# Ledger of designs, part 71: peptides against a protein of PDB entry 3H8D

Target 1, 122 residues: chain A of PDB entry 3H8D
Amino acid sequence: DMKRQQRFFRIPFIRPADQYKDPQNKKKGWWYAHFDGPWIARQMELHPDKPPILLVAGKDDMEMCELNLEETGLTRKRGAEILPRQFEEIWERCGGIQYLQSAIESRQARPTYATAMLQNLL

## One batch from the design tools (peptide; made by RFdiffusion4, then SolubleMPNN)

Design b2_p15_2_s1 (from b2_p15_2, 9 letters changed)
Fold by OpenDDE base, seed 4:
Structure b2_p15_2_s1 (fold): chain B 122 residues (1-122), chain C 122 residues (1-122), chain A 15 residues (1-15)
Amino acid sequence: as target 1 above (122 residues)
Amino acid sequence: as target 1 above (122 residues)
Amino acid sequence: SIDDWLASRGLVPLE
């Protein structure tokens, strides 16, 4: 259902090994999530020391957040919610279009708002 | 150089969130490494809640252990070293042959003992 | 919570 609310979130994180170091020694990563209604459609992770991780519903379910949107508490977490373009810009730069396209063509991607939009572009 | 010593290691790990829980609530994963001489050739991770992670030198360098074998201390860590088949059996079951094959064909895999052996099989 | 979930994935959330 494309009438579902599309909501995007971002949370900065550090590695466990850096947790108790001085700020200058903590390298930050960024966790991103796209929720298509109550359920996650895309997840993305920018790490300081490895390639970006792109995840898409259906294909990567076990690596993605299994919590529904309400269970995450993201809507109530100050500063977590971001604008769609703030997610999409990073998604595009990290090769998300190609990643999702492949998942669709391989019949691995679960239908979501993201799959619908991509299929409209192509 | 195929005269280099092939050594294999395995370390159990738990998730950070489980670190201080009772033993019954700690789900263990397994980190595996194949060293071709001083340098890692393959890495593999069995997680309790997501698909196995397979990594091969050249293609996945930034996600793999960057320490040389001596720097890791693995050779001195009691119980860490395992027999070749103990690694290979898991590698095969997790689709490692296909993963490495693809990395070779895509010209992403750095030449190692593992690439040589695979190219002998095929 | 998402913070707990991230921690379980080896990510220490900030803020």
Scores: peptide ipSAE 0.371, ipTM 0.566, DockQ to the pose 0.597
Fold by OpenDDE base, seed 2:
Parts: C-alpha cells; sequence; structure tokens
Structure b2_p15_2_s1 (fold): chain B 122 residues (1-122), chain C 122 residues (1-122), chain A 15 residues (1-15)
C-alpha cells in the first residue's frame, strides 16, 4: 500500500559485557528494522558471535520491537535510517525470503508490506 | 494513523449443517472484521450456539483472515461494510477491550490501529 | 525510545 511509507533503520550495538571495554574489544552487532508505516514488519539482528536473527510480524512479535515508529524515535536518530536495499541485501543474505515465506505458509505471518511484496514475487 | 482507512465489515453466516434447512431453522451467526488499512486488525465471531470469538492481530493470526482487504472482496460486497460503532459496540459487549488489553500486555498483539486506540484510552 | 528498548533486550546501542 502506497499509503504507508516503508522505512528502514539500522542501529549498531554492543553487548553489555563489552560496554566498558576498549573499542577493539567491543564486538559490534547491528539491529535492523523495517517499518511498514508506523508498525514494524521485520526485524533483523546481526550478532558478532551467533547466527543472525530474523523476525517477522505476527510470528515473532514477542521478540520484536513493540513500539510504533514514532515511539522509537528512529526517525529522529541521526544515521539510523537506511535505504531499502541496505536492509534487503542483508535480509536476503540471511535467508529472510525463505524465513518469511515459511511464516506465510504456516499462517504465522501478520500481513505486512513485506508479505505482500513476497507474494507478488512468487 | 490517518493514512490508513479504518474499515469495518460484517457478514452473516449459517452453519453448514443448517444450509439446506428452512430459514426458521437456520441459526445465524455474524462474522466481523476490522481492517486497519489493507490488513486485518481484529476479527470477531458471534455464534448462535457458543460464546463469541474475539481475535486480534498477532495473537490470533492463525485463526484470522489472512487475506488483505482487497483480496477479501469485502469492499465490493453489498451490505458488508458497517460503521465503526457497529463493530465497537459488539466488541465492547463481548469483552474485546480486556481481550486486546491482555494481548498487548502479553506482547502477543501486533501493533495496529486498535492497539494504538486502546493505549490512548488507558 | 528505541535505545531503551534495545537496552532492555540486552543490546547496548552505539548511536
Amino acid sequence: as target 1 above (122 residues)
Amino acid sequence: as target 1 above (122 residues)
Amino acid sequence: SIDDWLASRGLVPLE
């Protein structure tokens, strides 16, 4: 739906245990979010020491950001917003298409722009 | 979000077993849906012989309509669309506020216009 | 805020 702006964000993070270590000893991860309008559609976490985590609305709500886009402050966070492809490239590389597809097939996925786009592709 | 049109629909149904019975012996139920833009936010079923069923996006996706609004054809179905209050009155009477509230508190609710409205009230 | 949310999840945001 063109009515809802698709916006993508990325925030680097470190582990709590690394917070007060020297920079070289801080292992950086990346938190990604796709917002379909005000609501999160996909979340993705690149961790330095474990497999990436993929999350899709409906299936993984308990682990996903429950804040609406305005509540997150992401749109006001300098450098957080990224281009769609900057999200999608990582999503695809992590197996996100198959993950979302599986969630759709299992009826676990909340309909979002992401599910619609995937269903247009297939 | 004003960008997404909140639309409500109601469809009467009868049980399959009653389909070929005389009208007086057909127990009518009502299927209700709230669409937050193209995506279902709440579903509600009034059954003639069992308790009403309340469903909210995220928590109950497996039991809710997985079609987007356009796919449903509801907007083209004569007499299906109802006013917001025609939905909300029944929703409230069935305990929908508490149901949705519980889903929010348990992190099971997918953020929707419905969750936002409830959180504005509380 | 997102930073608070991340922190609550065990992720310390850098930005």
Scores: peptide ipSAE 0.375, ipTM 0.524, DockQ to the pose 0.613
Fold by OpenDDE base, seed 3:
Structure b2_p15_2_s1 (fold): chain B 122 residues (1-122), chain C 122 residues (1-122), chain A 15 residues (1-15)
Amino acid sequence: as target 1 above (122 residues)
Amino acid sequence: as target 1 above (122 residues)
Amino acid sequence: SIDDWLASRGLVPLE
C-alpha cells in the first residue's frame, strides 16, 4: 500500500477551438495526475475559463485516466513528471483535501496512498 | 510520521584540490539528501575516486547535515530539489537498503519515513 | 498514449 511508488505528472493543454489560433490567443490549461504505483489515484485539471476539476479514484473512475502508468507513456514524456509538492500545492489550493475527505466519508473513494495519507493527517 | 513531507535534494561538488584547476581537471561528486519533514533522514555522497558514502539518521548524525531544512536554504536553491526516485535509484544502487536495514537491526537507526518504508517492504 | 487520451477527452496536449 504505502510501499508503492508515488509519481506525479503535469501536461499543459489548450482547447480544440484554440488549436489553430495565434499563440497569444491560446489559453492554456493544466492536466495533473497522481499515480499510486501503476494506477491513478488522483487527477485534476486547471482550466482557463472554468473551475478546477478534481477527481479521485473509486468515485470518479469514468472521468479519470483508465490507462496504467506504463500505457500512458508519461514516464517517457519529457517534462511531464513533477515533484510531489508541485502536485499537492495545487491540489490543496483547489480544495482537494475536502474533496477527498468527502469521498471517503461517502464510501465512494477507493483506498489509495492518497486516502491513507489523509486518514493519517486527520 | 508518514504525513510529513518527504523532499529530496542533490548538489554537485568538486574537491578542494580541484577548485582552481581547469574545468576538465575538476572531477565532480554528488551530495544527496532526504529530508523527512524538517530533519534529514538519509544522506549519500558519490565521489569520483572513492566508494559511495551512505548515512542514516540516528547512526550517522555527526557526519550528516545538522541543519533543519529551512536553515539549509535547499528549498530556495535552483536545481537542487529532485524527484524521490532520482534519490532512491542511486540509494538502491549503492546498497542503501542493506545499509539502513543493518542500522535498524543494530538499533542505531532513528525512526524516520525511510525506516518505516523499509519495514513495510520486508 | 496519454496525448491520445487527452485529445479524446477534448484537451489538446502541448509539448
Scores: peptide ipSAE 0.384, ipTM 0.583, DockQ to the pose 0.781
Fold by OpenDDE base, seed 5:
Structure b2_p15_2_s1 (fold): chain B 122 residues (1-122), chain C 122 residues (1-122), chain A 15 residues (1-15)
Amino acid sequence: as target 1 above (122 residues)
Amino acid sequence: as target 1 above (122 residues)
Amino acid sequence: SIDDWLASRGLVPLE
């Protein structure tokens, strides 16, 4: 549905082991989410000590946020919402286009705004 | 074209007459722009001392930004880019839906992402 | 909340 609002969010995080260290010793990661209407379409995680994690709806549901947008509270969390390009820039750098494309071709991806846009682009 | 990036911007302004007054005497306005790909689709202005101004491509071209997105430098201006909802919220409050609808019905509006979305909504 | 979800995933949210 073309009416579905596309919203993007990110939350910085640290590892549990770093929780009580001095700020200088906390290695920060970033959690990203793309919501296509009420439900997540893509998720992405930048970690300080391992490769980025890319996740797409349908394929990676078990590893993705299962909360609907309202349940997350993201829309009410100060500084969490980001611009589409702020998400897409990282997504592209992490190989997200290829990842999503592969998920589509393997019939693992749930149709989302993201899959539709990719198909328009390719 | 579904591939066109939708980007939104706002810039605060003051009246020329307020330019050299003390900060407390500067009444701030806000200029808004919605770019559908390289070209502006909607423009909006909040003024401190007069009604909001709503402008839509096709109808109001002579009063709207004639620069393409790259020419504006908006993408490089810190703090200028805003979320879609930050634009739409104000647009709606100012009667933008009705304004754009009227422009479509009178055949004055140039087809844009905005006109397409409105037609999907109504 | 998202913060709780992240915590359950082993990510300590900041801010």
Scores: peptide ipSAE 0.383, ipTM 0.582, DockQ to the pose 0.806

Design b2_p15_2_s2 (from b2_p15_2, 6 letters changed)
Fold by OpenDDE base, seed 1:
Structure b2_p15_2_s2 (fold): chain B 122 residues (1-122), chain C 122 residues (1-122), chain A 15 residues (1-15)
Amino acid sequence: as target 1 above (122 residues)
Amino acid sequence: as target 1 above (122 residues)
Amino acid sequence: SIDDWMASKGYVPLE
């Protein structure tokens, strides 16, 4: 539905093994989320020492955040919300377009704003 | 075209008459812009002592920014870019939906992302 | 909260 608000968020993280190390020795990752209204449409994770993780609704539900937007508190977390392009630029670099396209073609993707936009882009 | 990037910007301003006054005596206004790709789609101005100004492409071209996005330098101006919702929330409060709808119905509005979204919203 | 969720998934959220 075109009425649903699209919102994007980013949270930096470290691994538990690094939590007690000096700041210099902590390797930072980045957690990204795209919410299509109350529900997550895409999730993406940048890790310091492994390939990016790309996840899309319908296909990867078990690996994605199951909290609705309100439950996450992301809208109240200072500095968490980012611009759409800040998400999309990383998504594209990680191969997200191809990943989502494959999920659509295999009929694994749940319809979201992201799937609709891709269908209009291609 | 669904491929065009939607970007939103906000710049505070003071009135020329207030430019030499103490900060306490300056009344701040807010200039807003929605760019649909390289060209402005909507412009909005909040003034401290007069009604909001709403402007849409096609109808109000002579009152709107004539610079393309690159010429504005807005993408390089720190703090200028805002989230879509930060624009839309103000737009809605100012009666922007009705303003744009009227411009569409009178055939004054140039087709933009904004007009397309409204047609899907209504 | 998202911080609690991330912690449960083996992340230590910053900020």
Scores: peptide ipSAE 0.377, ipTM 0.589, DockQ to the pose 0.776
Fold by OpenDDE base, seed 3:
Structure b2_p15_2_s2 (fold): chain B 122 residues (1-122), chain C 122 residues (1-122), chain A 15 residues (1-15)
Amino acid sequence: as target 1 above (122 residues)
Amino acid sequence: as target 1 above (122 residues)
Amino acid sequence: SIDDWMASKGYVPLE
């Protein structure tokens, strides 16, 4: 619903071991976040040399960003905010729907906009 | 719900009378559209010298873009797509909630994502 | 900040 604003963010990163290498020797990863109002609902990480990491609120809270949206400063970070579909396309490609569904079925996911939308679709 | 993708677009325009004037003498307007899947749900126009125009599907179909999303080419137009909040902020500022609510109450609005979200909020 | 948080997790943010 419209009660909470859905906002999506993406930040490219490199590994510490690549920090002081030449640009061509730095392999980029991508950190993604979906915030349902001030609270994170989903987090996703694309890595250059290992499988994507998918995280959902309730189940994976200890691995997810614990900062609320304002504390992150993401809304003020130039280039960080992305379109919803720019998140969802990657989420779906990485098996996010199945991951979230399983978390709901196991009662590990806390209700968020993402869980509600999935439960409307199914 | 997630069954249809919600996408938002903005295009600047100038008045025909200003078309051949110097840039400083051209006053920009802004055309906004909300597409609920392939179908337009809301349209909004900001003008430099007259009140905003708000349009909702069902009520204002003859004044709105009749092309489906693919036909418009908006998804392929660089810089046209905007964040949902970039649309909603202007929509709300221009009285869009009240406009859509009145269209629903008069049974002029056809059901869209926008009508559903409003009816969840109220 | 998000940059500090990412650093604490072993990522070097580029933006």
Scores: peptide ipSAE 0.376, ipTM 0.589, DockQ to the pose 0.751
Fold by OpenDDE base, seed 4:
Structure b2_p15_2_s2 (fold): chain B 122 residues (1-122), chain C 122 residues (1-122), chain A 15 residues (1-15)
Amino acid sequence: as target 1 above (122 residues)
Amino acid sequence: as target 1 above (122 residues)
Amino acid sequence: SIDDWMASKGYVPLE
């Protein structure tokens, strides 16, 4: 729905075990979220030592952020919001298109802006 | 159409007459553009000493950027791309909703993502 | 907050 803003966010993170290491020894990961209005549509995690994690609403709800956008405070967190392309570029590189497509085909994906957009592309 | 990326850009400008003045005497304006895919949908200009200029495709084509997005080089200009909300917030403050609505009602506006979104809101 | 959520998931959010 055109009424819902599509907003994208990114947060860098480190592992708890690396928290007290020297900066050069703190391996950074990146957490990404796509919100379709108040609710998350896609989540993505880049890790320094394991494959990226791709998550889509409906299929992966239990592993995704359960907070609504307002509850996250992401809109108020400086530097967290990113451009759509900043999300999509990584999403595509990580195989997100195929992942979401498979979720749609298996009827596991909840309809979101992301699913609609993909269906329009295919 | 979901296939077309909505991309927003902002560029500061100074008046030609102020070009050679001291930095403190250069009154900055801001040029904003909304591209619906390759073509501009909305343009907005903030001026330091006159009312903002609002322009919508179809109605104001002669006053808007005639270059397609690729031709502008905006996507390659560091710092030019902005978040949708960074455009919309200013657009709203400048009366853009009413302006676009009037253009739609008068059948002057070319159908764009912006017109569709507004029609979905109303 | 998102930071608290991240922490609860075993991440240490930065910034």
Scores: peptide ipSAE 0.375, ipTM 0.587, DockQ to the pose 0.809
Fold by OpenDDE base, seed 2:
Structure b2_p15_2_s2 (fold): chain B 122 residues (1-122), chain C 122 residues (1-122), chain A 15 residues (1-15)
Amino acid sequence: as target 1 above (122 residues)
Amino acid sequence: as target 1 above (122 residues)
Amino acid sequence: SIDDWMASKGYVPLE
């Protein structure tokens, strides 16, 4: 549904154990979200010491942000919003296309802009 | 066609007559473009001393950028790419929705992502 | 807020 805005966000984070260390010893992670209108469609996390985490709506709801876009305050958080390509480039590198495709094939994915885009691409 | 990336750009400009004036006397304008894949869908210009200019594909082809996205070099121009909302907010303020709608009604608008979005919104 | 949510998940959000 084209009337739903596709919006992408990124938040850097550190681990609690690192929060009181010197800056050079704070290993940074990155939390990413794709919102298809008010609902999250994809979530992605880059960690300094473990593999990326990829999550898709329908399949991974229990692990994803349960807040709707308005509740997150992301639209009001300075510097949080990113360009679509800034999300997609990382998503692709992490194998997100395959992950989402597998979720579609297993009938676990909730239909979103992301699933529609992928299904049109293939 | 969802597989076409929607990309938005903004470039500041000054009037030729102002180009050799002191910075405080250079009145800045803003050139905006919406590309639906390789093709421009909308163009918008904010001027310091005249009304905004709104242009839509199909109707205003002769007044719009004739270069495809790759030819423009916009994707390689640092700071040129903007978020969709950064374009849409200005577009809306300038009466772009009505302008595009009128172009659709008169059958002058070339079908684009922009026309599709508007037609879904209404 | 998203910051609170992230904190609850064991992440310290930065700005």
Scores: peptide ipSAE 0.375, ipTM 0.585, DockQ to the pose 0.833

Design b2_p15_2_s3 (from b2_p15_2, 7 letters changed)
Fold by OpenDDE base, seed 2:
Order: structure tokens, then sequence, then C-alpha cells
Structure b2_p15_2_s3 (fold): chain B 122 residues (1-122), chain C 122 residues (1-122), chain A 15 residues (1-15)
């Protein structure tokens, strides 16, 4: 059902090893989530010293946030919600289209708003 | 088709009569637009000295922005795009739900994402 | 919360 709200969030983070360092020595990462209604459809992580992590529902459920949107508290976290394009811009740059496409082709992806949009694009 | 992108925009404005006044004497209004794909679905205007203006597609076409989204240049205007909730929060406060509902009941509203969401709510 | 979830997975969320 495409009537589900599509909501996107971003949370900056640091590594535990860096949390007591001076600010200049704290390498910042970014955690991203796309929620298709109450459930996460895509997750993405930018790290300062390793490749981006891309995750899609159905394929990567064990690695993704298992909390529903309400449980996350993301909608109540000031500054966490971002525009769709702020997610998609990074997703595209990180090869998210190909990642999701491959998950669909291998029948690993759970149908979501994201899979539907990609299928429309192709 | 619910696969159309829902995009929301806000632009501040001042009244023509105020444009040459000192900044403290320029009363700011806010123009809001909801685009359902390329076409405007809802328009809303906050004014400093009169009631909000609410407009819905189908009913108020003659009073609404007639430009498609591309023609507006809103997607290229920095700071213009807002989160859905930033629009909906004001829309709800201004009685937008009732306004759209009445337009649907009178068969004046053109079907849009907004009408579909409202029908889901009821 | 999402902050707790992230912490449990080796991230220190900011703000």
Amino acid sequence: as target 1 above (122 residues)
Amino acid sequence: as target 1 above (122 residues)
Amino acid sequence: SIDDWMASRGYVPLE
C-alpha cells in the first residue's frame, strides 16, 4: 500500500573508541533510515574509515533496526527527520540502486515503497 | 497513483505595501504549497492581519498556483522545501482537514494524494 | 529508543 507515509531520518554518531577524545579526533559517521509506514525499508551507514553500509528490508533484516518507527522515537527526536532527497542523494551515491535491484532480482528484498519506486524507474 | 512524489514548500512574503518600509514594519506572511507529483494539490497562506487562506485542487484552481512544479523553480530554491509535517501541522491548525473534507463531500475536490489520505483517516 | 539501539550495536549517537 503506497498510502503509507515515507519518512527518512539521520543520526550522527561516533565510535565508542573516539567518544573520550578531543572533538577534532572524533570521526563522525551517519546512520540513515527510510521507514515505509511503521517498518524500516532501507538503512544506510556512512563511516569515516570504511565503505558505506547499505541494507534493505527482507535481505538484511538481521542487520537492520528491528524497532518499528514508534519504538525508535525518531519522530520525536529533534533534527533527526530529513527530506527524502537528503536520503536518496546519499543512497544513490553509495550504489543503493544497484544494491536494491540485486536484492529484488535474487528475490531477497521484501516489497516496500523503495522496491516499487525502483521497479518504476526500470 | 500514489507513487507520485509528495513535496512541500514554504516561501515567506511581505505585502507590497510594506516592501519599502523599515524591516520592523514589514509584516511577514507565509505561502505554502503541497505538490502531488507535478501538480499542486493544496495551497495555504498565512497572513499577518487576516485569516489563513486554504485552497484545494479542483475547487480553487482559479486561485491557486497554475504552474507545474518544474515551472515554479521551487525545487531549485534553497530553503523552500519543507518536511511534510511542517506543512500538515499548519494545515491542521488552520482547519484544512475540514476544508478538504467539505470539498470532497461537495464533489469539488480533484482526487489527489491529499484527498486519498483524508479518506483513509475517516 | 533508537539511541539505545545504536549504542547496543557499537555506535555513540550524537544529539
Scores: peptide ipSAE 0.403, ipTM 0.580, DockQ to the pose 0.833
Fold by OpenDDE base, seed 4:
Structure b2_p15_2_s3 (fold): chain B 122 residues (1-122), chain C 122 residues (1-122), chain A 15 residues (1-15)
Amino acid sequence: as target 1 above (122 residues)
Amino acid sequence: as target 1 above (122 residues)
Amino acid sequence: SIDDWMASRGYVPLE
């Protein structure tokens, strides 16, 4: 259960309208993912001009990456993988703990490594 | 205050990945907007593969259209304008009343025609 | 791939 490998990834992105602009006119966002084994547990998005988006498995499945870890190719994408703390630091600053807690309490969250860890801390 | 013209708009959109596909492979979404005079009061998005998005002025300003009505060009875009009921029917089915009510109660909503009408019905 | 998925969501992935 909690013996699955926890892997974290980050991909920068730009908006379509900025794709062909000069570098100084490209506003970069950041897409983050936490995979609990083959399946995504948490997703997070930092946008240049709107609030960050937090998503948790079970509650937000339709808005989250539906590809399994192998299908994503993330493990093969150079520079994509990040350390756990590189994810968690942003997650915490964005209110991820409260978001996940709320999802657990409302029985929306699917049990994951993330839910287990949170329930250990609280 | 509530004498401002209420105007509603709808624009279809497709995902970037579908842009150059055959028509049968294009999954269309729908972007909706309610303008209370020159300023947006409500925004709504129907996506082909994720839950609909509801947004209300004050609470969701950063995720909503920041252009005033004139700047949007919506009034000049053929077929963009829709009847109030064409917006409200979708809004209601998507849980818009509950969403707006919650925003009002938490003091996140900016007073608009939408908030006034809701408070009249409840 | 993740790049295709992101593109389908309206993102232009970099790198």
Scores: peptide ipSAE 0.399, ipTM 0.576, DockQ to the pose 0.575
Fold by OpenDDE base, seed 1:
Structure b2_p15_2_s3 (fold): chain B 122 residues (1-122), chain C 122 residues (1-122), chain A 15 residues (1-15)
Amino acid sequence: as target 1 above (122 residues)
Amino acid sequence: as target 1 above (122 residues)
Amino acid sequence: SIDDWMASRGYVPLE
């Protein structure tokens, strides 16, 4: 249902090996999630030393957050929620449109708000 | 077109009479806007000493911001953009659903993302 | 929580 609330979140992270290093020696990554209602539709990870990771519901379920939105506590985590465009800008830059399109064409993507929007753009 | 980008903004204001008073004697109001693509769809004003003002495109054009989104500079104003729910929560509390519904039924509302969403909920 | 989930996946969430 296109009436489901679309919510986007971002969490910075560091690697365990950098946990106790000086601040200048800690390299930040970024974890992103798009929730289509209670369930994750897309996940994205920016790493300081390897390619971005793109994940879409249906195809990548085992690599994505399995918690529903309420279980994550993201809505209560200060500073975690971001604007749709803050997610989409990074998604597009990382090749997310092509990634999702391929998942749709291969019948691997679960229908979500993201798949519907892409189909409307194509 | 439902593909148009929906963007929401909030700006605090003080009354002209309070402009030069001590901070503790300035009462804040809040100006809200929903843009459906380049054009405003809804506007809302919270005042410290009078009822909220609700405005919808088509019905209240002469009381609403006449600038297109780019002309407003809102997208470049730090801290102005807000999440959809931050707008909708206030809109609902102020009776915005009923206000928009009445404007639709009276044929005063211009079709927007907001009118479409309301019709999907009813 | 999401922080616990991330930790279990080998991330140290900040903030």
Scores: peptide ipSAE 0.404, ipTM 0.581, DockQ to the pose 0.798
Fold by OpenDDE base, seed 3:
Structure b2_p15_2_s3 (fold): chain B 122 residues (1-122), chain C 122 residues (1-122), chain A 15 residues (1-15)
Amino acid sequence: as target 1 above (122 residues)
Amino acid sequence: as target 1 above (122 residues)
Amino acid sequence: SIDDWMASRGYVPLE
């Protein structure tokens, strides 16, 4: 349903191996999520020393957040919510359009706002 | 159901304010959980600079882990699982028996293995 | 919570 609220979030993280190092030795990653209503539609992870990870609902459910939006507490976590474009800009840069497109074509993607938007664009 | 598997876990944590300090300046806390089958029955938190926090199912649901055991990944986290007595020893030391008893008497506690054990003990 | 979820996945969430 395209009328569901689309909300986007970002959380920085460090690796467990770096947690007890000095700040300068901690390399930061970024976890991103797009929620289509209560359920995640896309997840994206920027890592300091490996390629970005892109995940889409239906295909990558086991690797994605299984919590609904309310369960995550993201809406109550200060600074976590970001603008749609702040997500999409990184998504596009990471090759997210192609990734989602392939998931759609392989019939692995669960229909979401993201799949609908892409199918309208192409 | 008393036949459910009882499992106990412990995870250390540091305070957000200490996360970027040198290791020697990070004071460690401890998060403890008792799962009665798939659902948490008791949670306990040891802090370096404030009294322990005790939580029991039914009464403190909003402050406790809302994930079922499988969702937490605790069973797959090396070193997280502890012996029952390792939990109970701290629980007792923190006044957990009295805390749970009061929750039972106030009808706030959800029936769990923990409530049943206590009611059998007293 | 999301922090717990991230932790279970081997991330140390900040903020």
Scores: peptide ipSAE 0.382, ipTM 0.602, DockQ to the pose 0.584

